# Peptides against a protein of PDB entry 3ESW: the designs that were tried, part 60

Target 1, 322 residues: chain A of PDB entry 3ESW
Amino acid sequence: NNIDFDSIAKMLLIKYKDFILSKFKKAAPVENIRFQNLVHTNQFAQGVLGQSQHLCTVYDNPSWHSIVLETLDLDLIYKNVDKEFAKDGHAEGENIYTDYLVKELLRYFKQDFFKWCNKPDCNHCGQNTSENMTPLGSQGPNGEESKFNCGTVEIYKCNRCGNITRFPRYNDPIKLLETRKGRCGEWCNLFTLILKSFGLDVRYVWNREDHVWCEYFSNFLNRWVHVDSCEQSFDQPYIYSINWNKKMSYCIAFGKDGVVDVSKRYILQNELPRDQIKEEDLKFLCQFITKRLRYSLNDDEIYQLACRDEQEQIELIRGKTQ

## One batch from the design tools (peptide; aimed at target 1 L13 Q311)

Design b2_p25_7_s2 (made by RFdiffusion4, then SolubleMPNN; from b2_p25_7, 16 letters changed)
Fold by OpenDDE base, seed 4:
Structure b2_p25_7_s2 (fold): chain B 322 residues (1-322), chain A 25 residues (1-25)
Amino acid sequence: as target 1 above (322 residues)
Amino acid sequence: SIDEMIKEFAKKLLEEDPNLVYNAK
């Protein structure tokens, strides 16, 4: 019996589409109750929800995208992209160009644009004076700093001149375009916005163990790609577990279209206890938030995103990004 | 459920042909 595999595949795809669409259209009252109970009873769940409310939407600001594009040296960026693209013998119009763009943005951001700030330079003594800075502690923002979504300000005293230098921890990425310095939080925040400003599909990845990075969806690779602006790293999800020997428990990706537990991509060894939430509850939580983020999408958009989700889940199960 | 079976089968199909989703347009 010549099984018409093509016909069966088509029927399965239709049924799968219908199944997916049915799941997204029906937030069952029971799911809402479960969600509410979970976020009210589990602090980790509440934290994930709170982060999703910010990180999933904040970077979808066209005004910010314009400001970013006006601030970056686009001529230099595209010159370098074109150069490397041509060097590798690619033709114009290939989806791989975006990968070259992201790689150049990583280079540009780390080498030319943004600075790591362990300690600030002394405002009085000038550049390369951070070695003379003694931490005095942290305080709340002043009236000026508060304009730029500043939660805390680190205070330093210069050992040379005795002056106080403030290092505001700004969460406003537009302010970071001016200050051009920070730690992993500021780096990831601004770099996420930069990638979004180029029209890329980007997620912010939060690690419970005090690190943050990005993922972007490569149309060439047809998957989510690890991107760490601090490390100038492209598609190296192993760097934390293997290179740093970092112990980790949770990595959660936040994007406009969903929240995903990506721990399996990054936690390759030295896994810490995942004791903050039940695995089933975390899975439910991420799926529930993802459904909410997709409520305004049409059936075709929902289907395409669901296909991406399934591909990613397969990837995460198989460990194919190694 | 039949739906779970379909999903599992769809996953297997996607594993075999990742572009199947794009070809179904």
Scores: peptide ipSAE 0.031, ipTM 0.515, DockQ to the pose 0.532
OpenDDE base, seeds 1, 2, 3, 5: peptide ipSAE 0.024, 0.027, 0.030, 0.020; ipTM 0.499, 0.567, 0.556, 0.480; seed 5 fails the geometry check

Design b2_p25_7_s4 (made by RFdiffusion4, then SolubleMPNN; from b2_p25_7, 16 letters changed)
Fold by OpenDDE base, seed 3:
Structure b2_p25_7_s4 (fold): chain B 322 residues (1-322), chain A 25 residues (1-25)
Amino acid sequence: as target 1 above (322 residues)
Amino acid sequence: SIDEMIEKFAKELLEKDPDAVYNAK
């Protein structure tokens, strides 16, 4: 009696699908109570929830996607993508084309489109005058700056002319398409929107130790890929811990379909104490928010995302991404 | 539990043949 292992595997996978779908049902009353208590008593949990309410939905705006695509030099971008794609001998229609697109968007954004701003140039003295700028502190936005979701304005005085220059920290990514300058926050915010505008699966990664970046889901690699617009970096999650020797405690990824603790991908050494929340409570929180984000999805969509989540968890445990 | 065994099986299969898991009907 030849055991049909394929038939057994299929049966087990059907049972697995049912099991997965059962986990994504509406939260039980006890889970709702646990969630409410956690976000009410733990400041870190409250912060994660607050970020999820913004970051998981803000970039899914079709009107913003249109504005982005109208603003970028699409002819240049696709010309460069096609050139590099053809050079490496790939055929049209391969999933790898999207990886080439993301790599070109990283190049284009850093080299041609956006500028790093440690200090602003003096509005009176003109370009390349940032060296003459002294920080005076921060202020609230004025009436014009407040229109573009500006929480803080950095104030600088020019050592040469004595004039004041304002550097508003805009959170409106459409305003950033105009200003084309900022630090890691502005870079990641606008670049996340850019990637989303091409129809890509993108997450915003928040690091507690004052850095932010993206992850892109590569259909070719079948995994989440590290993407840092500031560094023009693709698939180099080690750059922070190894190259920068950065100490970190938490990296949390925020996407339309879920919130995930991705600390294990990026914190390879010099781990800081994870004392802001219990590990079990953080895991529960991320899973709970993820379930809520998926409440409107059908069974097939839920199953596909759950398989992807499990594949990511296996990757994060084994460190086998390379 | 049966669920734990099924989950273990699916995880092992996701590493060896992810397409088989994703394409489960």
Scores: peptide ipSAE 0.538, ipTM 0.952, DockQ to the pose 0.792
OpenDDE base, seeds 1, 2, 4, 5: peptide ipSAE 0.515, 0.531, 0.514, 0.531; ipTM 0.948, 0.951, 0.947, 0.950

Design b2_p25_8 (made by RFdiffusion4)
Pose (drawn by RFdiffusion4):
Structure b2_p25_8 (pose): chain A 322 residues (1-322), chain P 25 residues (1-25); non-standard residues A184 YCM
Amino acid sequence: as target 1 above (322 residues)
Amino acid sequence: SLEELNEHIDKLEETFDEHILEEAS
């Protein structure tokens, strides 16, 4: 009995596909309550649910993608990307071009395109002039800035001239293309959209301890890659936990294809207690949403995606890539 | 026998992992 593995192996891969295609089916009402309910037992759940609604579908918008592309200096971007591909892009330029593009976009965005804003400059006094602004709090948007999905307008008084510069906080990323300034918040909103506008596979990563950033899928490294625009950073998920020494509890990724707990990629010391939600319930929560996010996908899509997810669980469960 | 069965399991696990990687691409 030379036991045939190649037979058993080829079989199984077949059986597995059925297991997978079954998993991403229905929404049998049994687990539906578990969902509709959990979202009332727990607010960390309602939190994730709410964000999944604001953040997964939103950046897939051709109208926007095109405006961003019109607006960005593609000639400049692609030139530099091409210049860096010139100084040899790996023996296998095997979709490595995509990585060189993301890196250059980071550079352009930071060095060139968008600017940071703690207190704003005085609107009437010069440009370099923010430290003479004392803040008078926040308030609602006026009629004009109400158009751009704004909740809070921080207002400031200029002690040197008396005028009041205001700093609306927008969520319409197309508005940010104009204003070209802000904090992680909008830096990240616009940068996610920018990445999506090159048709890249992109995600919004949310840290409960007030920071946001991106994840991009590198077909060259065939895994998700951490991208943080504020820090012009490429593949440095440790940056928060180690370099900054920031204490963190949870990290959640959002995208068109799903919602995934990516904590393990980032919270690699200074771990805070994860005391917000039964870990079993969180797994369920993401799975149910990811499943919901895929009813309209076909079998080949449902499967190829589920494998990428699995490849990721092993990466996180373990301590490494591959 | 037990050692051979373990080696067969390891081969199946490796083949499965490789398959997942191929399908994930």

Design b2_p25_8_s1 (made by RFdiffusion4, then SolubleMPNN; from b2_p25_8, 19 letters changed)
Fold by OpenDDE base, seed 1:
Structure b2_p25_8_s1 (fold): chain B 322 residues (1-322), chain A 25 residues (1-25)
Amino acid sequence: as target 1 above (322 residues)
Amino acid sequence: SENLIKNYLEILKKKLEEWIKEAAK
């Protein structure tokens, strides 16, 4: 009796697909209770949930995408991408074009479009006057600043003219298209929207130790790729732990299709205590939020995303063994 | 992943073929 191995393989693949899909079904009552208890009793869990409610969906705004594309110099961007692609991209296939696009967007954003602001220039004295600015502290937004999702305004006094300059910390990325300046928060916020406006799969990565960056899913590399707009960095997840010797405890990625603990990708040495939540509870929380984000997807979409998630988890495990 | 399953199935197929050959001996 010739064992029909092909039929057995097909049956196994069907059963595996069903098993994977079963993990993404509507949460059981016991899982809902566990989730509610976790977010009500653990402050870190509540923080992750709060961030997910904003960061997972806010950038999926077609009106914002149109405004971004109308604001950027697309002719310059595509001209530069085409030049780099023509050098070596044809040998690697068409999927590499998107990697060249992201690299050019990093260059364009840092070199041509956005500015780092440690201290603002004096509104009265003009450009290159930030050296004369003394911080006086922070306050709440005024009536005009409040229109642009501003929670904090930094106040500076000019040592030369004595005038006060306000530096609003805007969270509205459309306002950032006008102001063209900020720190890591403003950089990452607007750059995440820019990448999304090109139809890319993008995650916002929050680090507990006061830094933020992006991840982009490369179809060419078939994985999530580290992207830091502040550093003009592509595929350099080691820069924080190794180059900066930064101590870190948590890195959490927020995307439309899920919330993922990506700490293993970035925390390569000098790990701080992970004492804010139990590891099992954090894993449960991220999976639970991810399930909720995928409730409207069909079985094939869920299965494809689950396969991508599994590949990422394997990558993250292998990285710790090197 | 589907690829991991396919690879595992190929390994399993090879092991089964070896076991069948050993049992026929």
Scores: peptide ipSAE 0.033, ipTM 0.554, DockQ to the pose 0.043
OpenDDE base, seeds 2, 3, 4, 5: peptide ipSAE 0.028, 0.032, 0.034, 0.026; ipTM 0.492, 0.541, 0.499, 0.495; seed 4 fails the geometry check

Design b2_p25_8_s2 (made by RFdiffusion4, then SolubleMPNN; from b2_p25_8, 18 letters changed)
Fold by OpenDDE base, seed 2:
Structure b2_p25_8_s2 (fold): chain B 322 residues (1-322), chain A 25 residues (1-25)
Amino acid sequence: as target 1 above (322 residues)
Amino acid sequence: NEEIKKKLEEILKKKLLEWIKKEAS
């Protein structure tokens, strides 16, 4: 009897779809117990959960999107996108335009809009005085700083005039539209909001070794694309491991539709010990949080996202992200 | 059995990729 491989494959595909949908149904009691035990006993798991509660939802604010779009020079941005698209953009389809938009947003943000702040300028001496600033440590926010979700304020003394300058580490991205300065945290926070304000699918990537960046889902490339606002980098996931020789253990992506361990995309060499959690427990944790985030979605949305997830897993296994 | 498994896996992978492309578009 000739085995009808096509019929078997079709049947397996149907069963696979049903199986995927079944994963996004209400969690079994045993899964809830495992989750609760994990987050109560493992500090890393608790940290991932805490980050997911903020990063997966905070940027889905229509009022913030409006404020961002009103603040940016959209005429300049679209003029530049149109210009670059006209040079290099052929009949490759409408989807490539969004890649040009993200590249221009990276340029605009780094060159025209936001500033790196290693040390603040002296509030008394004025611009370009950061070289005269000595760190004194960190303090809690004052009453004004506390209005803008500030957890820490770095304190600096001017060597020239002796005055104190405060550098509040604001977590409110709307305040960052005003201050227009920060380090990797502020850069990534505001840039994530900017990308979201254009209606893009964006994830916030947290690296345990004190760096953060974005991922954008390119419809043209049909994959998640590395985006680092600090580096003006598009589709260069190798920059940390290879160019910087950075040692890393964990990279976790946080988006509205899921939490994903993306370490394999970015940790190409110099891997640090992954000793903070068992691999099976991390996988379970990310899947469990993702399941919760997708709980209200319909079957079609779940299928579409599951396809995206499977494609990403294939890319991560094959090392063919580029 | 190994040859059958390999053939089935190849066909299934192809169909899954086609499905992924269709559903992600």
Scores: peptide ipSAE 0.018, ipTM 0.460, DockQ to the pose 0.605
OpenDDE base, seeds 1, 3, 4, 5: peptide ipSAE 0.009, 0.015, 0.008, 0.007; ipTM 0.411, 0.448, 0.447, 0.356; seed 5 fails the geometry check

Design b2_p25_8_s4 (made by RFdiffusion4, then SolubleMPNN; from b2_p25_8, 17 letters changed)
Fold by OpenDDE base, seed 4:
Structure b2_p25_8_s4 (fold): chain B 322 residues (1-322), chain A 25 residues (1-25)
Amino acid sequence: as target 1 above (322 residues)
Amino acid sequence: NEELKKLGEEILKEKLEEWIKEEAK
């Protein structure tokens, strides 16, 4: 009896696919109850849910993508990408081109486009006057600032001229294309939209310890890649734990296709207590939200994403981040 | 145990995909 090994392999793959797809079916009533109870009883879970409702969908706006692409110097960007790509001897059509694009976007964004704003310049005294600015506190947005999803406005007084300068903390990334300044929040918000505007798979990573960054899915590397616009950093997940010696407890990635605890990628040392939620409940929460985000996808899309998720989980367990 | 199970599932998947790809050649 010649065992048809090919037929067995194909059958096993079909059964495996069916098994994976079965995990993404509509949540059972018991899972819904668990989810509802978790988000109502655990503040951290409620926070993750609230963030997912915004961050997982807000950047999937074609009108915003058009505005971004119209605002960026695409000629400069692609000129630089092509130059560096050619310099390294890559052929046209290689998946690695997208990695060069992301690296150039990091350069362009930090060097040419966006500005770090620890303190604003004085509106009256002009450029390079931030050193003369004294913080007076924060207040709510005015009527104009409120048009651009502003939750908080930092107020500064100029020590030289005595005038008040407002630094609105805009959450509207389109307004950030105009203002071109901010801190890690504004940087990550706009840069996430920029990457999305190029049709890239991007996640917004929230760190509980007051930092935010991106992840990009590299088709060349076949994994999620750390991207920090503030640091002009590509594939350096260790910078926080090792270079900054930062203490961290949670890093949560938010994307259109899922929510993932990526803490293991970034928290390499000096781990803070993970006491905000049980590990099993956080895992359940992320999986439950991810499942909901995928409800409209077809079986092939679900399967491909599930394969990607499994590969990522293996990476996170094995510590195979270079 | 769940992490090990996932690891096992993925290793199995990769091996099966490689096997099918080899037999299709």
Scores: peptide ipSAE 0.016, ipTM 0.511, DockQ to the pose 0.116
OpenDDE base, seeds 1, 2, 3, 5: peptide ipSAE 0.016, 0.015, 0.009, 0.008; ipTM 0.420, 0.481, 0.400, 0.414; seed 5 fails the geometry check

## One batch from the design tools (peptide; aimed at target 1 R318)

Design b2_p26_1 (made by RFdiffusion4)
Pose (drawn by RFdiffusion4):
Structure b2_p26_1 (pose): chain A 322 residues (1-322), chain P 26 residues (1-26); non-standard residues A184 YCM
Amino acid sequence: as target 1 above (322 residues)
Amino acid sequence: SSLEQLNSILELFYLQHTNYSEDMEV
């Protein structure tokens, strides 16, 4: 009995596909209550649910993608990307070009395109002039800035001239292309859209302790890669937990293809208690949403995606890539 | 290969069953 593994191996891969295609089916009403309900037991759940709605489908918008592309200096971007591919891009330029592009986009975005804003500059006084602004709080948007999905307008008084500069907080990333300034918040909103506009596979990562950033899929490193525009950072998920010494509890990724707990990638010391939701319920929550996010996908798509997800679980469950 | 793909699937189920967790490497 030379036991045939190749037979048994080829078999199973077949059986596994059925197991997978079955998992991403229906929404049998049994687990539906578990969902509709959990979203009332717990607000961390309603939190994730709400954000999934604002953040997964939103950046897939051709009208926007095109405007961003018109607006960005592609000649400059691609020239530099090409210049860096020139100083050899790995023996296997095996979709490595895509990585060099993301890196260059980070540079352009930071060094060139967008600008940080704690207090705003005075609108009437010069440009370099923010530290003589004392804030008078926040309020609703006026008629004009109401168009751009704005909730709060921070207003400031200039002690040197008396005029009031205002700093609307927009969510319409197309508006940000114009204003070209802001904090993580909008820096990240626009940068996610920019990444999506090159057709990259992109995600919005949300840390409960007030920071946001991106994840991009590097076909070259065939895994998700941490991208933070504010810090012009490429593959440095430790940056928060170690370099900054920031204490964190949860990290959640959002995208067209799904919602995934990516905490393990980032919260690698100074771990805070995860006391917001039964861990079992969170797994369920993401799975149900990810499953919902895929009813209209076909079998080949449902499967190839589920494998990428699994590859990621092993990466997180374990302590490393591969 | 088919064996490598199957080993990866089996590793996944093993790790899930043992409730295994490892510290992240830098």

Design b2_p26_1_s1 (made by RFdiffusion4, then SolubleMPNN; from b2_p26_1, 17 letters changed)
Fold by OpenDDE base, seed 4:
Structure b2_p26_1_s1 (fold): chain B 322 residues (1-322), chain A 26 residues (1-26)
Amino acid sequence: as target 1 above (322 residues)
Amino acid sequence: SDKELVMKILELKKLKEEGFEEKREI
């Protein structure tokens, strides 16, 4: 009997697809109960859920994408991308062009567009006066600041003129296109929107130890790539653990298609206790939220994303960047 | 361990200069 290996392979692929799709079906009643109990009893789980409700969808706004693209110097950006792309001898139409675009956006954002703000300049004394600023604390937003999703305003007094300067921590990324300054929160927020505005697959990565960055899905590398706008960093997930010697416990990635514990990508040494949630419960939580985010997708989309998830999990276990 | 494997892979990478953590308040 000639074993039709092609027919067997096709049947196995169909069964495998069906098996994968079965995992993304509507949650069983027992899973819903587990989820509800987890988010009601575990503060970290509630925090991850709360972040997912915002970060997974907020950047998928076409009106914001238009405003971003109208605000950026696209001529400069594409000129620089084309220049570096041509210099390295790549052919037109290669998926690697997008990696050059992201690298230029990192350069442009850090060097030409946005400013780091440890302390604000004095509104009265002008530029380069931040050294004269004394923190007085934080307060709620005023009526104007509240229009731009401001949760907190840092208050500073100028030691030279005695005037008060407000540093509102805006969460509206469109306001950040105007203010062009902030810390890692503002940087990551606006840069995530910028990358999304170019039609890229992007995740927002939250680190419990007071840092945030992005991940971009490179079609050339066929994986998630670390992107830190603050550091002008592309594909350097080790910078926190190794270069900074930072101690970390959790890194959670939030995207339109899922929530993923990416701690293994970034926490290479100096791991802090992961005592906020049981590992099995965190895994369950991320999978449960991811399943919900995919409910409207077709079977082919679900299958492709599940293949990406599997590849990512293999990467995170092996520590190999492909 | 997975961690030891990752560390060994990183030893093969030419690390950039040591970065210093600035104030990162989100």
Scores: peptide ipSAE 0.091, ipTM 0.518, DockQ to the pose 0.029
OpenDDE base, seeds 1, 2, 3, 5: peptide ipSAE 0.013, 0.075, 0.077, 0.080; ipTM 0.348, 0.469, 0.546, 0.498

Design b2_p26_1_s2 (made by RFdiffusion4, then SolubleMPNN; from b2_p26_1, 16 letters changed)
Fold by OpenDDE base, seed 4:
Structure b2_p26_1_s2 (fold): chain B 322 residues (1-322), chain A 26 residues (1-26)
Amino acid sequence: as target 1 above (322 residues)
Amino acid sequence: SDKEQVMFILELEELKKKKIEEKGEI
């Protein structure tokens, strides 16, 4: 009897799909209890949950996407994308075009659109006066600043004119389209929204050691790609650990479809103690939140995402085979 | 293809096994 390998393969895939889907079914009562206990007893877990409640969904706002697309110089962006795409001899319709788009968005954002703000310029003296600014501390937002999800306002005095300049740390990315300045938080916040506005699958990556960046899913590379707007960096996950020699403990990615510990992608050396949570509890937490985020998805969507998750887990295990 | 998907699943499970072994979780 010729073993019909195709029939066996098909049967295995069906059983595997069912097995995968079974993991994404509604959480058992015991899992809910474990989750509740974890987030109530572990501060790091509570922080991850709190971040997931915001970062996983905030950027999925069609109104914001429209405002972004209306604000950006799309003609310039696409002109540059088309130019670079054509240089490399790619045909129209290749999935690689999106990688060129993201690279141009990185360029455009850093060079043409947004500014790094270590200290603000003096509102009275004008541009290039940040060197004259003395920090006085931070305070709560005023009534106007509070309209734009401002958590804190840094206060500076101009050494030249004596006037006070406020640097509100806005969390509203639409306000950042106006202000066009900030630090890693503002950069990553707005850039995450920008990438989302182009219909990309994007995650916000939080590093415990005070940095943030993006990942987007490249259909060409068939994986998550590191994207740092501050660095104009594309697919360089090593920059923090190797180039900066940064010590890090946790990198957590937050997206609409899941929360993932991506620490292994970015922490290549100088790992700090991972003492904030047990590894098993962090894994459970991320899986539990991910499962909740997928409750409204159909079986095919769940299966496709699960396959993507498994591919990512392989990548995170193997490391990049250079 | 279905065959490629099966091969991928098998490779994935093997890698998971190796990872468990390396962690001493077995």
Scores: peptide ipSAE 0.096, ipTM 0.701, DockQ to the pose 0.266
OpenDDE base, seeds 1, 2, 3, 5: peptide ipSAE 0.089, 0.115, 0.086, 0.091; ipTM 0.699, 0.712, 0.683, 0.695; seed 2 fails the geometry check

Design b2_p26_1_s3 (made by RFdiffusion4, then SolubleMPNN; from b2_p26_1, 17 letters changed)
Fold by OpenDDE base, seed 2:
Structure b2_p26_1_s3 (fold): chain B 322 residues (1-322), chain A 26 residues (1-26)
Amino acid sequence: as target 1 above (322 residues)
Amino acid sequence: SDKELVMFFLELEELKKKKYEEKREI
């Protein structure tokens, strides 16, 4: 039986568009009640909501994008991208250029721009003195540190000179352009802003087991790509579960257009109990937040994003990058 | 292609069905 694929495709597209648009209509009163009850009764749900209120919108700041682009060595970055693209990129088409850009930004950020800070250097003794630093604990920010969205300051004493060095954990990514140091939180925060400043589709991925990274939507690969600035890693979602043998329970991606449980992309083995929320409630929560983030979008934007979401869901169910 | 689009929708519905069946067994 010759399947009339043209006729079936046209019918499916119409029905699918209508179905998608129906899902993104204003939430029913029952859904609002369910959402309110969930975030008031489940701490994990409250945490996901709280993170979404910040991470889904904070990086969409044109003023910050300008400051980033003015701070980075764009001439060096584009020179390196052009050099790598000239070797291999012409055969793959123009869309691969953005993948080369993200790879160079990973290189530039890790090698030239930002530093890992396990312990700070002593402010008095100077560079390469972190070995002499003893942690004394954490405290609240002072009046100056508080200007840069600092929740916690780690306190260190130098064993050599006895002076105190403060390591403020800044959440202001513009301050991180100045300080140019941190741990996974500061790395991912600033790198997410950097990628956004180039006009890229980026998500912030939060792992419950104290790691964070990015995802970039590659137009060349037509999918979300794992990006870890700490590791200079592009498209290596397996590094945590396989290479690190890390045990994980939840990975949640936060973007301007949605919140997605991406645990299946990263949790390949050593899965921890997913006991913080019912799977149905987590799915509902992510869908409800995503729906709210899309309320101002037109029907064509909603449809395009929904097609992308469905492709991702197929990928996540299959457990294979296409 | 129209064929790929049809196959995509069919697969999506099958995956949704499997996921729904797995949830009923829990």
Scores: peptide ipSAE 0.020, ipTM 0.467, DockQ to the pose 0.200
OpenDDE base, seeds 1, 3, 4, 5: peptide ipSAE 0.017, 0.012, 0.040, 0.017; ipTM 0.407, 0.363, 0.502, 0.378; seed 4 fails the geometry check

